Peptides against a protein of PDB entry 7BDX. Designs and how they scored, part 3

Target 1, 212 residues: chain A of PDB entry 7BDX
Amino acid sequence: EMGAAACTLLWGVSSSEEVVKAILGGDKALKFFSITGQTMESFVKSLDGDVQELDSDESQFVFALAGIVTNVAAIACGREFLVNSSRVLLDTILQLLGDLKPGQCTKLKVLMLMSLYNVSINLKGLKYISESPGFIPLLWWLLSDPDAEVCLHVLRLVQSVVLEPEVFSKSASEFRSSLPLQRILAMSKSRNPRLQTAAQELLEDLRTLEHN

## One batch from the design tools (peptide; made by RFdiffusion4; aimed at target 1 G12 T70 A74)

Design b2_p29_2
Amino acid sequence: AAAAAAAAAAAAAAAAAAAAAAAAAAAAA
Pose (drawn by RFdiffusion4):
Structure formats: structure tokens, C-alpha cells
Structure b2_p29_2 (pose): chain A 212 residues (1-212), chain B 210 residues (1-210), chain P 29 residues (backbone only)
Amino acid sequence: as target 1 above (212 residues)
Amino acid sequence: EMGAAACTLLWGVSSSEEVVKAILGGDKALKFFSITGQTMESFVKSLDGDVQELDSDESQFVFALAGIVTNVAAIACGREFLVNSSRVLLDTILQLLGDLKPGQCTKLKVLMLMSLYNVSINLKGLKYISESPGFIPLLWWLLSDPDAEVCLHVLRLVQSVVLEPEVFSKSASEFRSSLPLQRILAMSKSRNPRLQTAAQELLEDLRTLE
Amino acid sequence: not in this file (backbone only, 29 residues)
């Protein structure tokens, strides 16, 4: 209970750039981010499906962990630190997104997808994520999630890699062969404007790159 | 005059999340949200045989109080703090909406309805408002107000209550059937565009979940 | 979104009113 309370406080203060710089400056953050991935992996493996039932200081603990990772990656030196020091944590995030079934731990998936988008803002972070093993199959599969917030963060991540045609050119062929053009087109007609324009903007960029 | 000027200044700066977080600790030593409800209750009681005066120092004081409550509830930890600590203030807001006759204190009713909508974004806040005494009769009473801006914010709150699970097993199935569907339909053909669209949106949501 | 925009606009109007009240107090002084 005490452990989760401290992680929740750290999640609250981690929204500040001054606090994020202080976390990376203290010679204990490396250990914190290594054991963070282990705790997130342990939490996901412990779930035999079901849902989460807002596990008392268990789900709040991992949510605080993913929330901190997201708030750290939101700061320039934070996403820089993560791609240099905590590449194993990025591997764990990408693995846990594929390991989590659609509709299972939706809040955890959006926090994780938000952090991947933030890390992709760093040039090396974009290279590392896009070059990870089943990255493209993972993207199209996360789009098969019924939750609209998960679909929105997948489209935002796809738009981020698509916005760097140099990195996008390495993962050619499968981007045209396997892309769920129908699902992205359905998302361009959603009554939710943020999801609708995200898919509309991604479709504009996808059609423009195939011709230009 | 001085009290209202300081409250108006606080309403201006309360649009910042950093300021809102700083306000939530101050409620301990000076019961800011406890005495806010008392001041709002005292103001409406003082309008015995009369309606609003406006441009007054007293009118802008309560407007600033309701505006601050709304700006605090607009921040995630603000609406979380209100539903945990300031449930009495939420009671006062819901009470004063029913106590105010139609056409009386229109600006105050709109600001109050905006704060309830914001608190309803929090899961416990939604339960607390919808399970409050006389809540459905209050929605009907507020929709009988001639002012279009008040009707718009009532429909926005009703839409917030209609969306999300609320157990869904006839707990929310009866809430939808008990609404003034005729008045919502009349407001869907309204000449006020903002009101017409809110009633239209709410009607779509009522039909979608039927 | 609209509610937040309205709240922000009202807060900006409140800040302007406070600045005007402070200027009036300084002048009276």
C-alpha cells in the first residue's frame, strides 16, 4: 500500500519538467526504470484474462509506473534518457502491448501507447521502436481493439513514423500489404472528432506518400 | 466591493491547473469551499421577493465563486477533491438550482450547471449528482426555464449522465425513459442553434441507447 | 471542449475586470 502511494505521488509530480530533470539527475533512476519493466511484465503475466477489477494498490501501482514512464518520455531529456539507458523498458512496453488481449487492460495500453509516441519524438527513439521485431503486425493488430482511445493512440503513433519518410522507407512493402485501410477509413467517419481527424490526417499522409 | 474584486481575480487565475492544485490545500486552514456554499446560499436567500440585480458588487462576488468552483472542477484532481472533500458544496449547488425560480439568477444557474457537468466527468461525481434527492424532478424544473443557455447546460448535464455504464441493467434504462422527451424534442427544433444542436445530440444518444 | 472554452473566456473576462478595478483603485489613491 505504501509502495503504490509513493508511486502515485511520483506520477503526480512527474508532470513537471523540473521534476523529470531531477529524476534523471539522481543516480538511482537507472535501477528504477529497470525494475519498472519487470513489475509491469509481472503484473501482465499475473492476469489470466478477466479484466482488472481496479486491483487495490496493484493496478494503481502499475498505472503509476506506466504514467511515470509516459510523463518522463514527454520531456526532451526524458525520452533521450529512455532510448540511451532504458532500452529494455521499451522492449517490455512493445512486448506487453502485443501480450495484452483486445479489451484487456485498456488504460494500461493507452498509457503505454502514449509513452511510445512520446519516445518516437526523439530521433533515436523513433528508429528503435520502428525497427523492433513485429512492430508493423503489432500496429495493425492494436487497431483491431474496440476501444476508441486505444485506436486513437495507435493512429497517432502510426502518423509519427509515417511523418519521417526515411524511417518509413525501411519498413516498406508491409506498410502497403498489411495496412488496415478499411478500419482507418471507418475511423475517418467516426462521430468522435479527435479519432475522426486522426484517421483523416493519417489517410491524407498515406495516400500522398504512395504517389509523391 | 473589495471581496468581489479579489474573488474575480481568483476566477481569472483559476483557469490554470497550477493555480487549481494550489487552491486544494488552502481549503484546510480556511474552509474556502465550505464557506463558498454558505455565501452562495446566503445570496439566493437574500433575493426574497426579487430577481437578479446585475452590475452589482454582490452579484459579481457569487459569479466569481461559482466560476472558481467550475474552474476547479475542470481539472481532474479538482473534481476529485470536490467529490471527496466538498460534498456539502455539491449539495448546496444542487439545492440552489432547485430553489431558484425560472428566470431568476440566470447567469448563476448556468455557472452552477457547468460545475456539475465538470464534476460528473469524475466517476464518483457522476454517481453523487445522479443519486442526489429530487435530481430527475430538478432536471425537468430546469428545462422549463425560458432562458436558452440554462436549457443548453441542463441538456449537457443530462447527456453526461446518459453516457457511460451506470450499471446499464435498468438502472440507466429507467433514467432515460423518465426524461421530458417532448421538451427535448421541442428544443431539437429550436431557433437557437447551440440549444438545437445539444437537444439533437442528446436525442441521438437517447435513441442510440434504446 | 465548449465548456472549457467558455470557462476560459469567462476567466479572461474576469481577469480584465480585476485589472480595471485595480487601475481604478490606484487612481483613487

## One batch from the design tools (peptide; made by RFdiffusion4; aimed at target 1 S14)

Design b2_p30_8
Amino acid sequence: AALLAAVAAALAAARAAAVAAAAAALAALL
Pose (drawn by RFdiffusion4):
Structure b2_p30_8 (pose): chain A 212 residues (1-212), chain B 210 residues (1-210), chain P 30 residues (1-30)
Amino acid sequence: as target 1 above (212 residues)
Amino acid sequence: EMGAAACTLLWGVSSSEEVVKAILGGDKALKFFSITGQTMESFVKSLDGDVQELDSDESQFVFALAGIVTNVAAIACGREFLVNSSRVLLDTILQLLGDLKPGQCTKLKVLMLMSLYNVSINLKGLKYISESPGFIPLLWWLLSDPDAEVCLHVLRLVQSVVLEPEVFSKSASEFRSSLPLQRILAMSKSRNPRLQTAAQELLEDLRTLE
Amino acid sequence: AALLAAVAAALAAARAAAVXXXXXXLAALL
C-alpha cells in the first residue's frame, strides 16, 4: 500500500519538467526504470484474462509506473534518457502491448502507447521503436482494438513514424501490403472528432506518400 | 466591493491547473469550499420577493464563487477533491438550482450547471449527482426555464449522465425513459442554434442507447 | 486579501516541495 502511494505521488509531480530533470539527475533513476519494466511485465503475466477489477494498490501501482514513464518521455531529456539508458523498458512496453489482448487493460495500453509516441519525438527513439521486431504487425493488430482511445493513440504513433519518410522507407512493402486501410477509413467517419481527424490526417499522409 | 474584486481575481487565475492545485490545500485552514456554499446559499435566500440585480458588487461575488467552483472541477484532481471533501458544496449547488425559480439568477444557474457537468466527469461525481434527492424532478424543472443557455447546460448534464455504463441493467434504462422527451424534441427544433444542436445530440444518444 | 495570500503561499510551497517530494518517493521505493 505504501509503495503504490509513493508511486502515485511521483506520477503526480512527474508532470513537471523540473521534477523530470531532477529524477534523471539523481543516480538511482537507472535502477528505478529497470525494475519498472520487470514490475509491469510481472503484472501483465499475472493476469489470466478477466479484466483488472481496479486491483487495490496493484493496478494503481502499475498505472503509476506507466504514468511516470509517459510523463518522463514527455520531456526532451526524459525521452533522451530512456533511449540511451532504458532501452530494455522500451522493449518491455512493445512486448506488453502485443501480449495484452484487445479490451484487456485498456488504460495500461493507452498509457504505454502514449509513452511510445513521446519517445518517438526523439530521433533515436523513433529509430529504436520502428526497427523493433514485429512493430508493423503490432500496429495493425492494436488497431483491431474496439476501444476508440486505443485506436486514437495507435494512429498518433503511426502518423509519427509516417512523418519521417526516411525511417518509414526502411519499413517499406509491409506498410502498403498489411495496412488496415478499411479500418483507418472507418475511423475517418467516426462521430468522435479527435479520432476522426487523426484518421483523416493519417489518410492524407498515406495517400500523399504513395504518389509523391 | 473588496470581497468581490478579490473573488473575481481568483476566478481569472483559477483557469490554470497550477493555481487549482494550490487552492485544494488552502481549503484545510480556511474552509474555502465550505464557506462558498454558505455564501451562495445566503445570496439566493436574500432574493426573497425579487429576481437578480446584476452589475452589483454582491452579484459578481457569487458569480466569481460559482466560476471558481467550475474552474476547480474542470481539473481532474479538482473534481476529485470536490467529490471527496466538498460533498456539502455539491449538495448546496443542487439545492440552490431547485430553490431558484425560472428566470431568476440565470447567470448563476448556468455557472452552477457547468460545475455539475464538470464534477460528473469524475466517476464518483457522476454517481453523487445522479443519486441526489429529487435529481430527475430537478432536470425537468430546469428544462422548463425560458432561458436557452440554462436549457442547453441542463441538456449537457443530462447527456453526461446518459453516457457511460451506470450499471446499464435498467438502472440507466429507466433514467432515459423518465426524461421529458417532448421538451427535448421541441428544443431539437429550436431557433437557437446551440440549444438545437444539444437537444439533437442528446436525442441521438437517447435513440442510440434504446 | 488573506485568501489570495494563502493561495500564493501554497503555490510557492508546492513549487519548493515538489523536487524534494520526488527524491523522497524514489528513496522510499528503492

